Peptides against a protein of PDB entry 5EIB. Designs and how they scored, part 318

Target 1, 366 residues: chain A of PDB entry 5EIB
Amino acid sequence: VDLEPGTMDSVRSGPFGQIFRPDNFVFGQSGAGNNWAKGHYTEGAELVDSVLDVVRKESESCDCLQGFQLTHSLGGGTGSGMGTLLISKIREEYPDRIMNTFSVMPSPKVSDTVVEPYNATLSVHQLVENTDETYCIDNEALYDICFRTLKLTTPTYGDLNHLVSATMSGVTTCLRFPGQLNADLRKLAVNMVPFPRLHFFMPGFAPLTSRGSQQYRALTVPELTQQMFDSKNMMAACDPRHGRYLTVAAIFRGRMSMKEVDEQMLNVQNKNSSYFVEWIPNNVKTAVCDIPPRGLKMSATFIGNSTAIQELFKRISEQFTAMFRRKAFLHWYTGEGMDEMEFTEAESNMNDLVSEYQQYQDATAD
Target 2, 366 residues: chain A of PDB entry 5EIB as posed
Amino acid sequence: VDLEPGTMDSVRSGPFGQIFRPDNFVFGQSGAGNNWAKGHYTEGAELVDSVLDVVRKESESCDCLQGFQLTHSLGGGTGSGMGTLLISKIREEYPDRIMNTFSVMPSPKVSDTVVEPYNATLSVHQLVENTDETYSIDNEALYDICFRTLKLTTPTYGDLNHLVSATMSGVTTCLRFPGQLNADLRKLAVNMVPFPRLHFFMPGFAPLTSRGSQQYRALTVPELTQQMFDSKNMMAACDPRHGRYLTVAAIFRGRMSMKEVDEQMLNVQNKNSSYFVEWIPNNVKTAVCDIPPRGLKMSATFIGNSTAIQELFKRISEQFTAMFRRKAFLHWYTGEGMDEMEFTEAESNMNDLVSEYQQYQDATAD

## One batch from the design tools (peptide; made by RFdiffusion4, then SolubleMPNN)

Design b2_p28_3_s4 (from b2_p28_3, 13 letters changed)
Fold by OpenDDE base, seed 1:
Order: sequence, then structure tokens, then C-alpha cells
Structure b2_p28_3_s4 (fold): chain B 366 residues (1-366), chain A 28 residues (1-28)
Amino acid sequence: as target 1 above (366 residues)
Amino acid sequence: SKEEEEKKKKEKRIEEMLKEEEEREEEE
């Protein structure tokens, strides 16, 4: 789904364009112009019914519908505005199904779109209420991984999207292969989301290696485990050491010893015990899938529900507040039928979310 | 702190981007 035809043509002409049914390509004629309000109230609202018709058709063809997965950007008008409109409409129609998102967070290091803080804040407001699981994929973190870890001098959107794809493949491993810990979306939510509003995940992936070192690096379970918990490999621009993990899932892929995985996972928890909440029992879950990812002998994917994710929301909120105090660009949104109160409500809800994460960070076991 | 200096650099960059866009809107 996109409001821009050219994006859909790029997907169709791509190496995997043929895996999608032609009738499942829904697109507008006019883009959202990086405006959340165009995506949510005007251009997106005109297209949403056509998307819902496709969603219904595909849902009816499912033997066992678990839920929905949306991948979108929170910086752009289509992904943010129309994406959150779709989430709300799907939730209204399927209230008993899991809503899962891969939400790409904007960064002023990667995009020059000035209104991204508005689009992100308005989107997060919707995601807090209308999703059950949100993987926070931060463009700032992806850029930093590409530059610092992968040693790419000029990271491209292709390089960022490769990391996103690796992460998505990692976190969905349990859904795609039988006998896994989180074999369904609901079980993942139960394991990862102790509090309904605190459903924003910090993903991570290992191995992350520069092209020049890939051939010489032995992949071991200890190295994967250590790299997976390294703050530099988090795909959200948060330091887990500044918060506490509420819950963690680790998904290992490849031929490895389950015993060695369990030993390394226990060792990393013990070394980092100060970064876990003590009052959530069995808050670390581990899965092993014998099927490695393409081109790797083994990998590990991390899913962290950490109170450190508040750093991401604080960053967006600070940028939002700086713009909103000046009433910068508000006429672009109000001209599409938004009220200025919706900005204030979205800011308030994001600040409440930050406060909730802080409360659980400071909570001690009695 | 180094974090406060990075924060100030980000705030300044946002202010510069806002100013450039305000200048573009005044030219259209």
C-alpha cells in the first residue's frame, strides 16, 4: 500500500515483486507530501476502504488468522498517517486479532524532512492505543550501525533496509518455523508485553560484521550472545544500560548446542542483572531454530522490552515541542482538517508513555 | 557533558532546518 504510484511500481519491478498478488497492490495517485494529516484525513482516507477490502479478502482466505503485520515509516505522511489510519480501522474490524508493527523512527541524521517530529508524535499516539506489539526500528541506530559497525562510509537507504529486513526475518522466525517459543503473535505479546501500553520493542541482530571482516570471523554462540546484547547493535537508538529490561526474547538460528545457548544466555543475564527488572519472573525467553538465515551459518535476533526506549520517545518529543511551541508548519496539518488539540493530545500521550516507562524503571521489588 | 553538546547540536540543526523551510515557504 502506498499513496505514491512510483513506490508500488518499484516494488512490482523488484526481484520479489512477483510474490505479491497484483490485486493486493493498492495505491493512490497523490502522495501525502510528508504530511501525517494528508495520510490520515484526506488522501489516505480516500484509499483506506480499498485497502480494507483487500485485507478482508486475504483474512477470509486464512485458515487461522493470528493478526496483522504493518511495516511503515513514522516520518513520512503515508506510512505515518495512512498507516495509523489502517491500524485503527483494522483494529475496529478485528478487535480480537493481534496488531503488530515494524515502525521506522525518523532521524535528522537520515532525513531532511522537517515535519518528521510531528508525523512521528501523531503516529506514536495511535500506536500506543491501537497496536499490541511495535518493533521500534530507529533510522539513527541503523545509520550508526552502518557507519560504525559495518564500516560503510556513506550508508544508503539500501544498507538501512538490509538491516530492517534482517531484523524482520529474525523476529518472525518463530512464526515461520514450527516448534518455536513464540509460535504465534498472541504468545509473543503475552511473553513480551507485561503492561498493555508498554509494547514498544528494541530489536537487535547479530552477527553485524563489516564486508572486509565477514570472511575471517568465526561465528560462535558466545560472540552472537555478546553482540546481541551490545547497545551498539540495537536497532533503536537507546542504550539499554540507561534503563531496565521488562522482558527479553532471543531467537538463535543455525546449528548450535541448545545447552551452549542456555549457558551463554544465563551468563549474559547474570552479568547484566542490574539492567533487568527483578519483579518479572522468567522475563528472558530463548528460542533456537536449526535453520540458519540465508548466507549465514548462525544468527541471533534480540527483542527487548526496555524502559530505555523512553530515550527514543524523549528525542521525538523534544523535537516536537521545539516545533510546536513556534507553531511551525501547523497550517499544513490544520488545512487537512486536523485540530491543534490533536497535537497536544499526542504530545501528552507520549509524555505519559515516557512517565510510565520511568515508573517501571524505578520500581523495586517489595 | 558530551550528551548535552550533542543535544544542543541537534536542537541547533532542527532550528536551522526550520529556518530554511520557513525561508522556502516565504519564497513560494
Scores: peptide ipSAE 0.019, ipTM 0.484, DockQ to the pose 0.032
Fold by OpenDDE base, seed 2:
Structure b2_p28_3_s4 (fold): chain B 366 residues (1-366), chain A 28 residues (1-28)
Amino acid sequence: as target 1 above (366 residues)
Amino acid sequence: SKEEEEKKKKEKRIEEMLKEEEEREEEE
């Protein structure tokens, strides 16, 4: 789905364009112009019914509908505005199904779109209320991984999208292969989300290796486990050492010893025990799939629910507040039928979310 | 800090764009 036809043509002509049904390409003509209100109230609202018709058709064709998965950007008007409109409408129609998102967070280092703090804040407000699981993917963290870990001198959007794709493949492993931990979206939510509003995850993927070192590194379970818990390997621009893990899932892929995985997962928990909450029992879950990803002998995917994610929301909130106090660009949103009160409500809800994460970070076992 | 420098650069870009928008609204 896109409000721009050229994006759909790029996907259709791409190496995987044939995996999508032609009739499932829904697109607008005018785009959202990086405005959340255009995506949510005008251009997106004109297209949403056509998307819902496709969603219904595909849902009826499912033998077992677990829920919905959206991939979107929170910086642009289409992914943020129309994406959150779709989430709201799908939640209204399917209240008993899981809503899962891969939400790309804007970063001032990667994008020059000035209104991204508005689009992100308005989107986060919708995600807090209408999603069950949200993977936070920060363009800054992806860029830093590409530059520092992969040793790419000039990271491209293709390099960033490769990391996103690897992560999405990793977290969906349990859904695609039978007999795994978190084999459905609801079990994942039950295991990962101890409090309904605190459903924002820090993803990570291992191995991440530079092209020059790939040939010489033996992939081992200890190396995967160490890299997966490294703060520099997080795909959200938060340091997990500044918070506490509420819950963690680790998904290993490839031929490995379950015993070795359990030993390494226990060792990393013990080494990092200060970074876990003590009052959530069995808050680390491990899965092993014998089928490696394409081109790798083994991999590990990390899903962290950490109170350190508040650093991401604080960064967005600070940028939002600086613009909103000046009433910068508000007329672009109000002119599309949005109320100024919705900005204040979205800011308030994001600040409440930050306060909730801080409360649970400071909570001790009674 | 590097973060404070990037924050200041973004604030400056916002100020430049606000000024360009005010100048456009005065010309219309």
Scores: peptide ipSAE 0.017, ipTM 0.443, DockQ to the pose 0.030
Fold by OpenDDE base, seed 4:
Structure b2_p28_3_s4 (fold): chain B 366 residues (1-366), chain A 28 residues (1-28)
Amino acid sequence: as target 1 above (366 residues)
Amino acid sequence: SKEEEEKKKKEKRIEEMLKEEEEREEEE
């Protein structure tokens, strides 16, 4: 789905365009112009019914509908505004199904779109209420990985999207291969989300490899385990050492010893015990899939529910507040039918979420 | 701290971007 036809033509003409049904390409004629309100109330609202018709058709064809997965950007108008409208409408129609998102967080390092903090804040307000699981894929972190770790002088969207695709492939491993931990979206939510509002995940991936880098680094299970818990491997710009893990999932792929994985996972938990909450029992889950990623012998994917994710929301909130206090560009949103109160409500809900994470960070076992 | 320096760099970049967009809106 896109409000711009050109993006859909790029997907259709791409090497995988034929895997999608032609009738499942829904697109508008006018883009959201990086405005959440255009995506949510005007151009996106005109298209949403056509998208819902496709969603219904595909849902009826499922033998066992678990839920929905959305991939969207929170910086642009389409992914943020129309994406959150679509989430809301799907939640209304399917209240018993899991809503999972891959939400790409904006960064001034990656985009020069000034209103991204507004689009992100308005989106996070919707995601807090209408999603069960949200993978925070932070363009800040992706850029920093590309620049600092991969030593790319000028990171491209292609480089960032490579990291996104590796992460998405990793976290969906259990859904795609039978007999794994978290084999369904509901089981993932039960294992990872101890509190309904605290459903924002910090993903990580090992090994970090650029496109065209010789994938011949023979990694060991100890190296994978160490890398997946390294703050430099996190796809969200948060330091896990500044918070506490509520829950963790580790997904290993490739031919390896389950015993060695369990030993290394125990060692890393013991070494980092101060960064876990002590009052959630069995809060680390491990899965091993014998099928490696394409071109790798082995990989590890990390999913962390950490109170350190508040650093991401604080960053967005600080940027939002700097603009909103000046009433900068508000007329672009109010002109599309938004009230200024919706900005204040979104800011308040994000600050409440930060306060909830801080409360659970400071909580000790009585 | 390095964090304060990165924060100040981000704030400055946001201010520059806001100024460039305000200047574009005044030219239209």
Scores: peptide ipSAE 0.017, ipTM 0.387, DockQ to the pose 0.032
Fold by OpenDDE base, seed 5:
Structure b2_p28_3_s4 (fold): chain B 366 residues (1-366), chain A 28 residues (1-28)
Amino acid sequence: as target 1 above (366 residues)
Amino acid sequence: SKEEEEKKKKEKRIEEMLKEEEEREEEE
């Protein structure tokens, strides 16, 4: 789905365009112009019913509908505005189904779109209420991985999207291979979300290796485990050492010893015990899939529910507040039928979310 | 670093665009 037809043509002409049904391409003629309100109240609102008709048809064709997965950007008007409208409408129609998102967070390092803090804040407000699981993919973290770890001198959107694709492939491994941990979306929610509002995940992937060092790198279970818990491998721009893990899932792929995985996972938990909450029993889950990802002998994917994710929301909130206090660009949103109170409500709800994460970070086992 | 230089360039561009918008809102 897009409000711009050119994006759909690029997907359709791409190497995988043929895997999608032609009738499942829904697009507008006028883009959202990086405005959440255009995506949510005007241009997106005109298109949403056509998208819902496709969603219904695909849902009816499922033998067992678990839920929905949305991939969107929170910086742009379509992904943020129309994406959150679609989530709301799907939640209204399917209240008993899981809503999962891959939400790409904006970064000043990647984009110069000034209104991204508004679009992101307004989106987070909707995601708090209407999603069960959200993978936070931060363009800040992706840029830093590309530059520092992958040694790319000028990271491109193509380089960032490669990391997004690797992450999505990793976290969906359990859904694609029967008999794994978190084999369904509801089981993932039960394992990962101890509190309904605290459903924002830090994804991580290993191995991350520069092209120049790939030939010299051994891939071992200890190295994968160490890298998976390294802050430099997190695809959300927060340091897990500044918070506490509420829950963790680790997904290993490739031919490896389950015993060695269990030993290394125990060792990393013990080494990092100060970064876990002690009052959630069995909060680390591990899965091993014998099928490696394409081009790798083995990999590990990390899913963390950490109170350190508040650093991401604080960054957005600070940028939002700086613009909103000046009423900068507000007329672009109010002109699309949005109320200024919705900005204040969204800011408040995101600040409440930050406060909730801090509360559980400071909580001790009595 | 090259990263810090690119970040500062974009931050500066955002500040310039915010100023341009404030100037436009004052003229309307």
Scores: peptide ipSAE 0.022, ipTM 0.466, DockQ to the pose 0.027

Design b2_p28_4_s1 (from b2_p28_4, 12 letters changed)
Fold by OpenDDE base, seed 3:
Structure b2_p28_4_s1 (fold): chain B 366 residues (1-366), chain A 28 residues (1-28)
Amino acid sequence: as target 1 above (366 residues)
Amino acid sequence: SEVEKLLAELQAQIDAARAAAAARRAAE
């Protein structure tokens, strides 16, 4: 789905474009112009019914509908505005189904779009209320991984999207292979989300290696485990050492010893015990899938629900507040039918979310 | 290409799964 036709042509011309039904390509003509309100109230609102018709049709064709997965950006107008409109409408029609998102967070290091803090804040407000699980994929973290770890001098959107794809493949492994831990979206939510509003995840993927080092790297369970818990390997731009993990899931792929995985996972928990909440017992879950990803002998994917994710929301909130206090660009949003009150509500809800994470971070076992 | 072969194998699996699901619904 897009408000621009050109993205659909790119998907169709891609190596996997033919796996999608032509009728499932829903697109507009005018785009959102990086405006959340245009995506949510005008251009997106005109297209949403056509998307919902496709969603209904595909849902009816499912033998067992678990829920929905949305991939979108929060910095643009289409992914943010129309994406959150679509989430709201799907949630209304399917209130008993899981809503899962892969939400790409904006960063000034990657995009010069000045209104991204507005689009992100307005989107997070919707995601807090209407999603059950949100993987926070931060463009800043992706850029830093590409530059520092992968040794890419000039990271491209293609390089960032490769990391996103690897992460998505990793976190969905348990959903695609029956009999694993978190074999369905609801079980994942039950294991990962101890509090309804605290459903924002820090993903990570291992191995991440530069092209020059790939030939020399032995892939071992200890190395995967160590890299997966490294702060530099997180796909969200927050330091897990500045918070506490509420819950963690680790998904290993490839032929490996379950005993070795369990030993390494226990060792990493013990070494990092100060970075876990003490009052959630057995808050680390591990899965092993014997089928490796393409081109790798083994991999590990990390899903962390950490109170450190508040750093991401604080960054967005600070940028939002700096613009909003000046009423900068507001007329572009209000001109599309948005009320200024919605900005204040979104800011408030994000600040409340930050406060909630901080409260649970500071909570001790009495 | 290897990708085209993989896509064809995936499509065949999807088609087989759909046929099996349709057969179950027709038996119910």
Scores: peptide ipSAE 0.012, ipTM 0.306, DockQ to the pose 0.010
Fold by OpenDDE base, seed 1:
Structure b2_p28_4_s1 (fold): chain B 366 residues (1-366), chain A 28 residues (1-28)
Amino acid sequence: as target 1 above (366 residues)
Amino acid sequence: SEVEKLLAELQAQIDAARAAAAARRAAE
């Protein structure tokens, strides 16, 4: 789905264009112009019914519909505005199904789009209310991984998207390959989301290796486990050491000893015990899939629900507030039928979310 | 196509993993 045809043409002409049904390409002509309001109230609102028709058709063809997965950017107009509109409409029609998102967070290091803080804040407001699970994929973290860890001098969107795809493949492993843990979206939500609003996940992936070092690195379970919990491998731009994990899931892929995995997972929890809440028992879950990702002997994917994720929202909020206090660019949104009050509500809800994370960070077992 | 071949390989891997998981659950 896009409000611009060019993106769809790029997907169709790509090496994987044939994996999608032609009739499932729904697109507009005008685009959202990086404006959330165009995506949500005007251009996106005109297209949403056509998308819903496709969603209904595909949903009816499912033997067992678990829920929906949306991949979108929060900095743009289409992914943010139309994406959140679509989430709302799907939730209204399918209130008993899980809504899962892969939400790409904007970063000034990657994009020069001035209005990204508005689009992101307005989107987060919708995601707090209308999603059950949101993987926070932060372009800042991806850039930093590419630059510092992968030793890419000039990271491209292709390099960032490679990390995104690896992570998405990792977190969906349990859905695609039946395992003991998180075999469905609802079970994932039950394991990962102790409080309804606190459903924003910090994903991570291991191994992260530069192209020059890949050939020489033996992958071991201890190394994967250590890297997976390393703050430098998180795909959200927050330090887990500045918060506490509410819940964690680890998905190992490849031929490895379950015993060794369990031992290493126990060891890393014990070493990092101060970074977990003590009042959620058994808050770390581990899965192993015998099938490695393509090109790797083994991998580990991390899903963390951490109070440190508030750092990401604080960053967006600070940028939002700096613009909104000056009413900068606000006329582009109000001209599409938005009220200034909706900005204030979105800011408030995001600040409330930050406060909730802080409250649970400071909470003791007493 | 190369994509069809890849999809077929992936499906075979999924099916094998499903069978292995079913066997594990039956042994518990």
Scores: peptide ipSAE 0.012, ipTM 0.312, DockQ to the pose 0.011
Fold by OpenDDE base, seed 4:
Structure b2_p28_4_s1 (fold): chain B 366 residues (1-366), chain A 28 residues (1-28)
Amino acid sequence: as target 1 above (366 residues)
Amino acid sequence: SEVEKLLAELQAQIDAARAAAAARRAAE
């Protein structure tokens, strides 16, 4: 789905374009112009019914519908505005189904779009209420991984999207292969989300290796485990050491010793025990799938529900507040029928979320 | 190409799954 036809044409003409049904390409003629309000109230609202018709048709064709997965950006107008409208409408129609998102967080390091903090804040407000699981894919973290870890001097969207695709493949491993931990979206939510609003995940993928060092790197369970828990490997620009893990899932892929995995996972938990909440028992879950990702002998995917994710929301909030206090660009949103009060509500809800994470970070067992 | 082969394999799996689903629904 897009408000611009050119993106759909690019997907359709791409190497995988034929995997999608032609009738499942729903697109507008006029893009959202990086405006959440255009995506949510005007241009997106005109297209949403056509998308819902496709969603209904595909849902009815499912033998067992678990839920929905949305991939969208929070910096743009379509992914943010129309994406959150779709989430709301799907939630209304399918209240018993899991809503899962891969939400790309904006960064000034990747995009110069001035209004991204507005689009992101307005989106987070919707995601807090209408999603069950949100993978926070932070463009800042992706850029830093590409630059620092992968040694790419000029990271491209292709390089960032490669990390996103590896992560998405990793976190969905348990859904795609039988007999795994979190074998369905609901089990994932039950295991990862102790409180309904605290459903924002910090993802990570290992191995991440620069092209120049790939030939010299042995892929071992200890190295995967160490890299997976490294703050520099997180695909959200947060340091887990500044917070506490509520829950963790680790998904190993490839032929490896379960004993070695368990030993390394125990060692990393013990070494980092101060960074876990003490009042959630068995809050680290591990899965091993014998099937490696394409081109790798083994990998590990990390899913962290950490109170450190508040650093991401604080960054967005600070940028939002700096613009909103000056009422900069607000006329572009209010001109689409949006009330200024919705900005204040969105800011408030995001600040409440930050406060909730802080409360649980500071909570003791006594 | 390897991509075309992979796409054909994926499409065949999708088509087989759809056919199996349709057969189950017709048997109920």
Scores: peptide ipSAE 0.017, ipTM 0.376, DockQ to the pose 0.010
Fold by OpenDDE base, seed 2:
Structure b2_p28_4_s1 (fold): chain B 366 residues (1-366), chain A 28 residues (1-28)
Amino acid sequence: as target 1 above (366 residues)
Amino acid sequence: SEVEKLLAELQAQIDAARAAAAARRAAE
């Protein structure tokens, strides 16, 4: 789905364009112009029914519909505005199904779009209410990984999207291969989401190696485990050491010893015990899939529900507040039918989410 | 190409899943 035809043509002409049904390409003509309000109330609202018709058709074709998975950007107008409209409408029609998202967070390091903080804040408000599971893929973190870890001098969207694709492949491993932990979206939610609003995940992937170091790096379970828990490998721009893990899932892929995985996972938990909440028993789940990702002998994917994710929301909130206090660009949103109150409500809900994470961070086993 | 091979493998998996689903529906 897109409000611009050019994106759809790029996907269709791409190497994987043929995997999608032609009738499942739903697109507008005008775009959202990086405006959440255009995506949510005007251009997106005109297109949403056509998308819902496709969603219904595909849902009816499912033997066992688990839920929905949306991939979108929170910085743009289409992914943020129309994406959250779709989430809302799908939730209304399918209230018993899991809503899962891969939500790309904006960064000033990657985009010069000034209104991204508005789009992100308005989107987070919708995600808090209408999703069950949200993977926070932060362009800030992706940029930093590309620059610092992968040693790319000028990271491109292609480089960032490569990390996104690897992460998405990793976190969906258990859904795609039988007999795994978290084999369905609901089981994942039960294991990862202890409280309904605290459903924002920090993903991570290992191995991440620069091209120059790939030849010299052994792929071992200890190295994967060490890198997977490294703050520098997190796809969200927060430091897990500044918070506490509520829940963790680790997905190992490739031929490896389950015993060695369990030993290394126990070791990393023990070394990092101060960064876990003590009042959630068995809050670390490990899966091993014998099928490696393409081009790798083994990998590990991390899913963390950490109170440190509040750093991501605080960053967006600070940027939002700086603009909103000045009413900068606000007329572009109000001109599409939005009220200033919707901005205040979205800011408030995101700040409440931050406060909730902080409360659970500070909670002790009484 | 490597991409074409991957696409063919993915399509085969999709087709197999669809066939398995259809077989289940026919057995119910």
Scores: peptide ipSAE 0.018, ipTM 0.348, DockQ to the pose 0.011

